# Ledger of designs, part 76: peptides against a protein of PDB entry 3B8E

Target 1, 230 residues: chain A of PDB entry 3B8E
Amino acid sequence: PFLIFIIANIPLPLGTVTILCIDLGTDMVPAISLAYEQAESDIMKRQPRNPKTDKLVNEQLISMAYGQIGMIQALGGFFTYFVILAENGFLPIHLLGLRVNWDDRWINDVEDSYGQQWTYEQRKIVEFTCHTPFFVTIVVVQWADLVICKTRRNSVFQQGMKNKILIFGLFEETALAAFLSYCPGMGVALRMYPLKPTWWFCAFPYSLLIFVYDEVRKLIIRRRPGGWVE

## One batch from the design tools (peptide; made by RFdiffusion4, then SolubleMPNN)

Design b1_p15_4_s1 (from b1_p15_4, 11 letters changed)
Fold by OpenDDE base, seed 3:
Structure b1_p15_4_s1 (fold): chain B 230 residues (1-230), chain A 15 residues (1-15)
Amino acid sequence: as target 1 above (230 residues)
Amino acid sequence: KELLQKALEEALKFL
């Protein structure tokens, strides 16, 4: 989110407080829950990792986390962001380079894509209106991300959902997201304005895409062991 | 509440 804010000079898509709520709130319990996951059925058929040659974090893991899954997550968030701004009169093309004028308190006549003028206060309300749905989009996508992280090779359908701590993590992150989105005063305290319940469903296609993508990847790995995908 | 909101907004501008 922040990289695109800098590179494209668009209005801030996700607030720093919302980022902290993801990193310190919604992601902590889910990440810890993975330590309690059952071993894959083939784990005893694999040799122990050589600590001298085999890295815990390898290029494949970085490519998966940042290059593939992280990009799909970002696309989901930005889709929600662009839809909200378009509903408020700002088409995606018009947002390019708009940040400088958008963030200027002295400019009270910034035009949208339809020629409507927006005051600084009105623009900031719209910006903060994007933060909560973007946050919720990330949480919904994280459901799929957490589930796919249960296994390296086996399908989730082979592994099952037996990890009660992971199920608790999914509940906790969802409950926290709902609390931050709908608790009175969060718009003032965290700049997280209440969102319409329909925004929770906006991320579902991206969550499904992540799940299907990883299951297909794992299927390829199972059919072609030692391939470039593994 | 407004002062805390403004202080948080200013802090958020630095982040």
Scores: peptide ipSAE 0.006, ipTM 0.379, DockQ to the pose 0.017; fails the geometry check
Fold by OpenDDE base, seed 1:
Structure b1_p15_4_s1 (fold): chain B 230 residues (1-230), chain A 15 residues (1-15)
Amino acid sequence: as target 1 above (230 residues)
Amino acid sequence: KELLQKALEEALKFL
C-alpha cells in the first residue's frame, strides 16, 4: 500500500494505525494458532529439512508469500480503496498525482472527477473512510491466508477445521475488526471511520481467489511432486 | 479532538 502511495502519489490508502492493528492486532492470534494445527497425514513420510543445504525461508516461500499471496491481498485492499473513492467522485485515474493537493490543508477546492470541490476536511474524512475498509479487506483476505496456511501440501478439505485455536483466531480477528470499525470514537482515536456492512463483502472475491489459488497450487504439488510450484 | 489528532499525528510520525 505505502509503496503505491509514494509511486503513484495517490491519497494514503492505508494508515499507519491500521497497519499496526493488522500486524499487532489481527494477525497475532491467528499466526499463533497455526502452532496448534494438526500435523499433515504425510508429514512423517517427508524427509526432514537438511539444515546445511535447505533454507528455512527459500525463494519459493518468499515468492509465494510476498509475490503471490501478498500481491493478491494488496490488490484486494486497493480494489476496496478505489471503489470507495470512486463512489465519492474520485475515479482511479484522477487520483494519480493528487496526493500533493490532497494533503495540502490550504487547498480547499480540490476537484473530483465530476468537478465537485472538496475541502481539506472532507478529503480527510474520505481518506480515513478508506482506511477502515482497507483494513477490513485485509482481515477478510487473512481468513483465506490463515486457512491455506494450515497445510503445506494437503488440501484444507483433507485437513479439516479441527484446530479450535485457529477457529478462535478467526473469530477474534473478525471481532477486533468489527470493534475497530464500529466502536464509537475510533474515528477520533484511530482515524478509523465506520464502514457500511457491504464493504466487508468487497474482499470476498479476493479471499476466495487466494483460497482457490492455493488449493490449485497444492493440487499441482500433490500431482507433480518436485515441481517448481512447490 | 484536534489535540488527540495532533498527538496521534505526532506519534505516527515516529512509526
Scores: peptide ipSAE 0.005, ipTM 0.358, DockQ to the pose 0.017
Fold by OpenDDE base, seed 2:
Structure b1_p15_4_s1 (fold): chain B 230 residues (1-230), chain A 15 residues (1-15)
Amino acid sequence: as target 1 above (230 residues)
Amino acid sequence: KELLQKALEEALKFL
């Protein structure tokens, strides 16, 4: 998110407070819950890793986590961001390079894609209106990410949802996201303006995409052990 | 709070 904000000079898609709420709030309990996941049924049939050659975090895992899943998460957030700004008159192409004028409090005539002029205050309201839906989009995508992280090779359907701590984590992160999004005063305290409930569903296609992608990946690994996809 | 938020936003503009 932040790299695109710098490179494209677009209005800030995700605020500081929302990032901190992800890293310290919504992701903490889910991440800890993975330590309590049941071992995969075939774990004792796998050869032990060679500690001299096989890293715990290999290039394939980094590529999958940051290059594939992280990219889909970012795309989901940006999709929500661009939809909100487009609904407010700012088409994606018009946002390129707009940050300099957008962030200038002395410019009160920034034009949208339809020639409507926006004051600094109006622009900041719509910017902060994007932060909460972006945050919620990440939380919704994290549901799929957490579920796919339950197993390395087995399908989630084979593993099942028996980890009560993981289930609790999913409810906790969702409840926290709802609290931060809808609690009175959060717009003043955290600059997290309330979102329409419909924005929660904007991430669902991306969550489904992550889930399907990982299940297909795991299916390929099970059918072709020792492939480049492990 | 607004100054702290602006300072955090500016600090994050550098991170």
Scores: peptide ipSAE 0.007, ipTM 0.377, DockQ to the pose 0.021
Fold by OpenDDE base, seed 5:
Structure b1_p15_4_s1 (fold): chain B 230 residues (1-230), chain A 15 residues (1-15)
Amino acid sequence: as target 1 above (230 residues)
Amino acid sequence: KELLQKALEEALKFL
């Protein structure tokens, strides 16, 4: 998110407080829950790691975590951001380079794509209105991320959803996201304004995409062991 | 508080 904010000079898509709520709030319990996951049924059939050649954090893991899954998460958040701004009169092309004028408190006549003028206060309300749906989009995508992390090779359908701590983590992160989004005073305290319930559904295609992508990846690994996808 | 906030903002830029 922040790299695109710098490169494209767009209005801030995700606030500092929302990032902290992800890193310290919604991600911690789900991550801990993975320590309680059952071993895959084929674990004893896999060769031990070669300590001389195989790193714990290899190029494939970095590519999967940051280069693939992390990019799909970011795309989901940005999709929600662009839709909200477009509904408020700011088309994606118009946002390029707009940050300089957007963040200037002395400019009260920033025009949208339709010639409507926006005061600094109005612009900040719209910006903060984007932060909460972006955050919620990340949480909904994280459901898929957590589920795909249950296994490295087996399908989630083979592993099942038996980890009660993981299920608790999914409910906890969702309840926290709902609390931060809808509790009175969160707009003042955290700059997280309430979102329409419909915005929760904007992330579902991306969550499904991650799930399908990882299941296809795992299917390829099972059919072609030792391939470039492993 | 301001120094901590600036340090946090700088750290969050790399995330």
Scores: peptide ipSAE 0.007, ipTM 0.387, DockQ to the pose 0.026

Design b1_p15_4_s2 (from b1_p15_4, 11 letters changed)
Fold by OpenDDE base, seed 1:
Structure b1_p15_4_s2 (fold): chain B 230 residues (1-230), chain A 15 residues (1-15)
Amino acid sequence: as target 1 above (230 residues)
Amino acid sequence: DELIKLAAEEALKFL
């Protein structure tokens, strides 16, 4: 998010507070819940990691975390961001390079894609209105990310959803996201303005994409052990 | 105060 904000000079898609809410709020309980996941049925058939040759964090893990899953998460967030701004008159192409004028409090006549003028205050409201749906989009995408992290090779359908702590984590992160999105005063306190319930569904295609992508990856790994996708 | 008012008005559009 922040890299695209700098490179494309677009209005800030995700605020610092919302990032902190993700990292410290919504991710913690889900991440801890993975420690309570049942071992995969084939775990005892796998060779233990050789600590002398095998890195805990390898290029494949970095590629999966940042290059694949993290990129899909970012795309989901940006999709929501662009949809919201487009509904408010700012088409994606018009956002390119707009940041300088957008962030200037002395410019109160920034035009949208339809020639409507926006005051600084109005622009900041729209910006902060994007932060909450972006955050919620990340949470919804994290559902899929958490579920796919239950296993390395087995399908989630083989593993099942027996981890009650993980289910609680999914509920907790969702409840926290709803609380932060809809609790009165969050717009002032956290710059998290409420969003229409329909915005929660904007992330669903990306959550499904992550889930399907990982299930296909795991299927390939099971069919072709030692492949480059492992 | 105007920001809060505008924020409230915009928030109401998204409720």
Scores: peptide ipSAE 0.008, ipTM 0.452, DockQ to the pose 0.016
Fold by OpenDDE base, seed 4:
Structure b1_p15_4_s2 (fold): chain B 230 residues (1-230), chain A 15 residues (1-15)
Amino acid sequence: as target 1 above (230 residues)
Amino acid sequence: DELIKLAAEEALKFL
């Protein structure tokens, strides 16, 4: 999010406070819950990891985490961001290069894509209106991410949802997201304005995409062991 | 806002 904010000079898609709420709030308990996941049914049939050649963090893991899943998460967040701004008169093409004028408190006549002028205060309301749905979009996509991380090879349907701590993590991150989004005073304290409940559903296609993508990947691994997808 | 900008600029140095 922040890299695109700088490179494209667009209005800030996700605030620093909301990023901290993701990293320290919604992601922490779910990540810890994976330590309590049951071993895959075939784990004892696999050869032990060679500690000299097999890194715990390898290029495949980085590619999967940042290059694939992280990109889908970012796309989901940016989709929500662009939809909200478009609904408020700012088409995606008009946002390119707009950051400088957007963040200038002395410019009160920034035009949208339809020629409507926006004051600094109005622009900041719209920006902060984007932060909460972007955050919620990340949380909804994290549901799929957490679930797919349960296994390396087995389908989630084969592994099941037996990890009670993981289930608790899903409820915790959702409850925290709802609290941060709807608790009175969060708009002032965290610049997280309340969102319409419909915005929770904007992330569902991306969450489903991650889930389907990973299940297909795992299916390919099971059918073609030792492939480049493993 | 300045603190957020500074924090953002510092975060950019680590990206």
Scores: peptide ipSAE 0.008, ipTM 0.418, DockQ to the pose 0.027
Fold by OpenDDE base, seed 3:
Structure b1_p15_4_s2 (fold): chain B 230 residues (1-230), chain A 15 residues (1-15)
Amino acid sequence: as target 1 above (230 residues)
Amino acid sequence: DELIKLAAEEALKFL
């Protein structure tokens, strides 16, 4: 989010407080839950890791986490962001380079894509209105990400959902997201304005895409061991 | 974490 904010000079898609709520709030319990996952059925058929040659975090893991899944997560968040701004009169193409004027407190006549003028206060309300739905979109996409991270090679359907701590993490993450989105005073305290319940569903196609993509990837790995996809 | 912290500090300047 922040990289695109700088590069494209668009209004801030995701606030810093919302980023902190993801990293320190919603992600911690789910991430810890993976330590309690049952071993894959084929783990004893794999050679032990060589600590001198085999890194815990390798290029393949970085490529999967940041290059593939992370990009789909970002696309989901930005989709929600662009939809909200478009509903408020700002088409995606009009947002390019708009940040400079958007963040200027002295400019009170910034035009939207339809020629409507927006005061600084009105623009900031719309910006902060994007933060909560973007955050919720990330949480909904993280459901799929957490589930696919249960296994390296086996399908989730082969592994099953037996990890009670992971299930608890999904509920905790969702409950925290709902609390931060709807608790009175969060708009003032965290700049997280309440969102319409319909915004929770905007990320579902992306969560499904992540899940299907990873299941297909794992299927390819199972059929072609030692391939470039592994 | 540092990138998030930097992003946090920069976006707090715009608040």
Scores: peptide ipSAE 0.009, ipTM 0.451, DockQ to the pose 0.032
Fold by OpenDDE base, seed 5:
Structure b1_p15_4_s2 (fold): chain B 230 residues (1-230), chain A 15 residues (1-15)
Amino acid sequence: as target 1 above (230 residues)
Amino acid sequence: DELIKLAAEEALKFL
């Protein structure tokens, strides 16, 4: 998200406080819950890692975590961001290079895609209105990420949802996201303005995409062991 | 102090 903010000079899609709420709030309990996951049924059929040639963190793992899943998460967040700004009169093409004027408190006549002028205060309300749905989009996508991380090769349908700590983590991150989104004063304290409940559903296609993508990946690994996808 | 705040804000944006 922040790299695109710098390169494209668009209004800030996700605030620093919202990022901290993800890293320290919504991700902590889910990440810990994975330590309590049951071993896969085929674990004893796998060869041990060669400590001389096989790194614990390899290029395939980095590519999967950052290059594939992380990019789908970012796309989901940016989709929500662009939809909200478009509904408020700012089409995606018009946002390119707009950051400099957007963040200037002395410019009160920034035009949208339809020629409507926006004051600094109005622009900041719209920006902070985007931060909360972007955050919620990440949380909804993280549901799929957490579930796919339960296994390396087996389908989630083969593994099942028996880890009670993981289920608790999913409820905790969702409850925290709802609290941060709707608790009075969060707009002032965290720059997270309340969102319409319909915005929670905006991320569901991306969450489903991640889940389907990983299940297909795991299916390929099971059919072709030792392939480049592993 | 402003540079540290800016650097902290930028660092927090990468996190």
Scores: peptide ipSAE 0.007, ipTM 0.374, DockQ to the pose 0.026

Design b1_p15_4_s3 (from b1_p15_4, 12 letters changed)
Fold by OpenDDE base, seed 1:
Structure b1_p15_4_s3 (fold): chain B 230 residues (1-230), chain A 15 residues (1-15)
Amino acid sequence: as target 1 above (230 residues)
Amino acid sequence: DELIKLAAEEARKFL
């Protein structure tokens, strides 16, 4: 998000506080929960990793985590961001290069895509209104990410949802997201303004996309062991 | 507090 903010000079889609809430709040318990996941049914049939030849983190894992799944997560957040701003009169094309004027408190006549003028305060309200839905979008996408991380090769349907700590993690991150989104004072304390419950659903297509993508990937791996998709 | 309420009300309008 922040890289696109710099490169495209768009209004800030995700604030530092929201990033910290993701990294320290919503991601920790789910990540720890994976340590308690049941072993895949075939794990004892797999050869141990050769520590001399096989990297723990390989290029494929990095490509999948950052290049694929992470990119889909970012796209989900940006989709929500662009939808919110478009509903408020700022079309995506108009946001390009707008940051300088957007962040200038002395400019109170920034025009939207329809010629409506926006004060600095109004612009900051809509910007911070984007932060919460972006954050929630990431959390909803993280549901799928966490679920797909339960297994390396087996389908989630084969593995099941028996890890109570993982289930707790999903509830915890969701409860935290709801708390941060709806608790009075969060707009002041964290610049996280409340969102309509409908915005939670904006992320669902991306969550589903990640889930389907990974299930297809795992299916390919199961059908073609030793392929480039592993 | 009023600015917060206004911001929250405006945020509710925007969403």
Scores: peptide ipSAE 0.016, ipTM 0.539, DockQ to the pose 0.016
Fold by OpenDDE base, seed 5:
Parts: structure tokens; sequence; C-alpha cells
Structure b1_p15_4_s3 (fold): chain B 230 residues (1-230), chain A 15 residues (1-15)
């Protein structure tokens, strides 16, 4: 998110406080829950890691975690951000370079894509209105990310959803997201304004995309062991 | 307004 914010000079899509809520709030319990996951049924059929050549964190793992899944998560958040701003009169092309004027408190006549003028206060309300749906989008995408992390090779349908701690983690992160989104005073305390319940569904295509992508990846690994996708 | 400014300035540092 931040790299695009710097490079494109767009209004801030995700606040610092919101990032802290992801890193310290929604991600901790789900991450711990993976330690309680059952071993895959084929684990004894795999060759042991070669300690001379194979790192625990290899380029393939980094590419998958940060390059692929992380990119899809970011795209989901940005999609929600651009839709909200477009509904408020700011088309994506108009947002490029707009940050300088957007963040200037002395400019009260920033024009949208339709020639409507926006005061500093109005712009900040719209910006903070984007932060909560972006956050919720990340949480909804994290459901799929957590579920795909249950296994390295087996399908989630083969592994099942028997880990009660993981199920608890999914409910915890969702409950925390709902609390941060709808609790009175969160707009003042965290700059997270309440969102329409319909915005929760904007992330579902991206969660489905991550899930399908990883299941296809795992299917390829099972059919072609030792391939470049492993 | 100062809290918004501070949040925006901190957001510029951490993002």
Amino acid sequence: as target 1 above (230 residues)
Amino acid sequence: DELIKLAAEEARKFL
C-alpha cells in the first residue's frame, strides 16, 4: 500500500493505526493457530530437507508469501479504496498526484472528477471512510490466506477444518474487525469510520481468487513433484 | 485538526 502511496501520490489508502491493528490485532491469533495444525497425510512420503542446499525460507516461499499472495491482498484493498473514492466523485486517474493538494489544509476547493469542490474536512472524512473498508478487505482476504497456509501440498478439502484454534482465530479476527469498524468512538480514536455492511462483500472475489490460485498451485505440485512451483 | 495532522504525519512515516 505505502509504495503505491509514495509513487502515485494518491490520498492515503490505509492509515498507520489501521496497519497496527492488522499486525498486532488480526494476524497474531491466526498465526499462532497454525502451530496447532495437524500434519499432512503425506509428510512421511516427502524427502527430508537437504541442510546444505535448502533454506527454511527459500526464494519460492518468499515469492509466494510476499510476491503473489501479498500482491493479491494489496489489490483487493486498493480495489475497495478506488470504488469508494469513485462513488464519492474521485475517479482513479484523477487521484494520481492529488495527495499534495489533498493533504493541504489551506486548500478547500480541491475538485473531483465532476468539478465538485471539496473542503479539507470533507476530503479527510472520505479518506478515513476508505481506511475501514480497506482494513476489512484485508481481514476477509486473510481468511483465505490463513486457510491456504494449513497445508503445503494437500488440498484444504483433503486436510479439512478440524483445527479448533484456527477456527477460533477466524472468529477472533472477524470480531475484532467488526469492533474496530462499528464501536462508537473508533472514528475519533483510530480514524476508522463505520462502513456499510455491503463493503464486507467487496473482498470476497479476492479471497476466492487466493483460494483457487493456491488450490491450483497445490494440484500442480501434486501432479509434478519437484517442479518450479514447489 | 491537530490529531488529523499528527495521524497524517505519522502515516507518512510508517507507510
Scores: peptide ipSAE 0.009, ipTM 0.440, DockQ to the pose 0.021; fails the geometry check
Fold by OpenDDE base, seed 4:
Structure b1_p15_4_s3 (fold): chain B 230 residues (1-230), chain A 15 residues (1-15)
Amino acid sequence: as target 1 above (230 residues)
Amino acid sequence: DELIKLAAEEARKFL
């Protein structure tokens, strides 16, 4: 998010405080919950990892986590961001290079894609209106990410949802997201304005995409052991 | 701070 903000010079899609709420608030308990996941049913049938050659974290795992899943998450967040701004008169193409004028408090006549002029105050309202739905989008996508992280090879349908701590983590991150989004004063304290409940559904296609993508990947691994997707 | 308050009030209109 922040890299695209700099490179494309678009209005800030996700606030610093909101990022901290993701990294320290919503993702912490879910991440810890994975330590309590049951071993995959076939793990004892696999050859032991070679500690001399096989790294715990390899380039393939980093590519999967950051390059694939992280990219889909980012796309989900940016989709929500662009939809909100488009609904407020700012089409995606018009946002390119707009940051400098957008963030200037002395410019009160920034035009949208339809020629409507926006004051600094109005622009900051719509910017902060994007932060909460972007955050919620990330949380909803994290549901799928957490669930797919339960296993390396087995389908989630084969592994099941037996980890009660993981289930608790999903509820906790959702409850925290709802609290941060709707609790009175959060708009003032965190610049997280309340969002329409419909915005929670904006992320669902991306969560589904992550889930389907990973299940297909795992299916390929099971059918073709030692393939490039493993 | 006043901008944030105004924005929070405007955002409440969309709830």
Scores: peptide ipSAE 0.019, ipTM 0.569, DockQ to the pose 0.016
Fold by OpenDDE base, seed 3:
Structure b1_p15_4_s3 (fold): chain B 230 residues (1-230), chain A 15 residues (1-15)
Amino acid sequence: as target 1 above (230 residues)
Amino acid sequence: DELIKLAAEEARKFL
């Protein structure tokens, strides 16, 4: 979010407080739950890692976390951001370079894509209206991310959903997301304005995409062990 | 409106 905010000079898509709620609130319990995941059925058929050569965190894990999955997650968040701004008259192309004027409190005549003028206060309301749906989109995408992280090679259907702590983590992050989105006063305290329930569904295609992508990846690994995908 | 302003000012600090 912040990288595109800086590079494209667009209005802020996700607030710092909202990011902290993700990193410290919604992600922590799910991440810990992975430590309690059942071993893959083939783990005893694999050679022990060499502690001198085989890192716990390798280039592949970094590529998956930050490159592939992180990119899809960011795309999901930005999709919701652009849809909300477009519904409020700001088309994506018009947002490029708009940040300077958008954040200037003395400019009260910033035009949208349709020539409507927006006061500073109106612009900030729209900006903060984006934060909650972006956050919720991340949480919905994280459901898929957490589920795919259960295994390195086996399908989720082979592994199953037996980890009760992981199920609890999914419930906890969802409940926290709902609390932050709908609890009275969160708009003032965290700048997370209430979102229409329909915004929860906007992330589902991206969550499904991540799940399908990883299942296909794992299928390729199972069919071609030692390939470049592994 | 004042709470929205305050909320907008605090967000600006985190920007």
Scores: peptide ipSAE 0.009, ipTM 0.439, DockQ to the pose 0.017; fails the geometry check

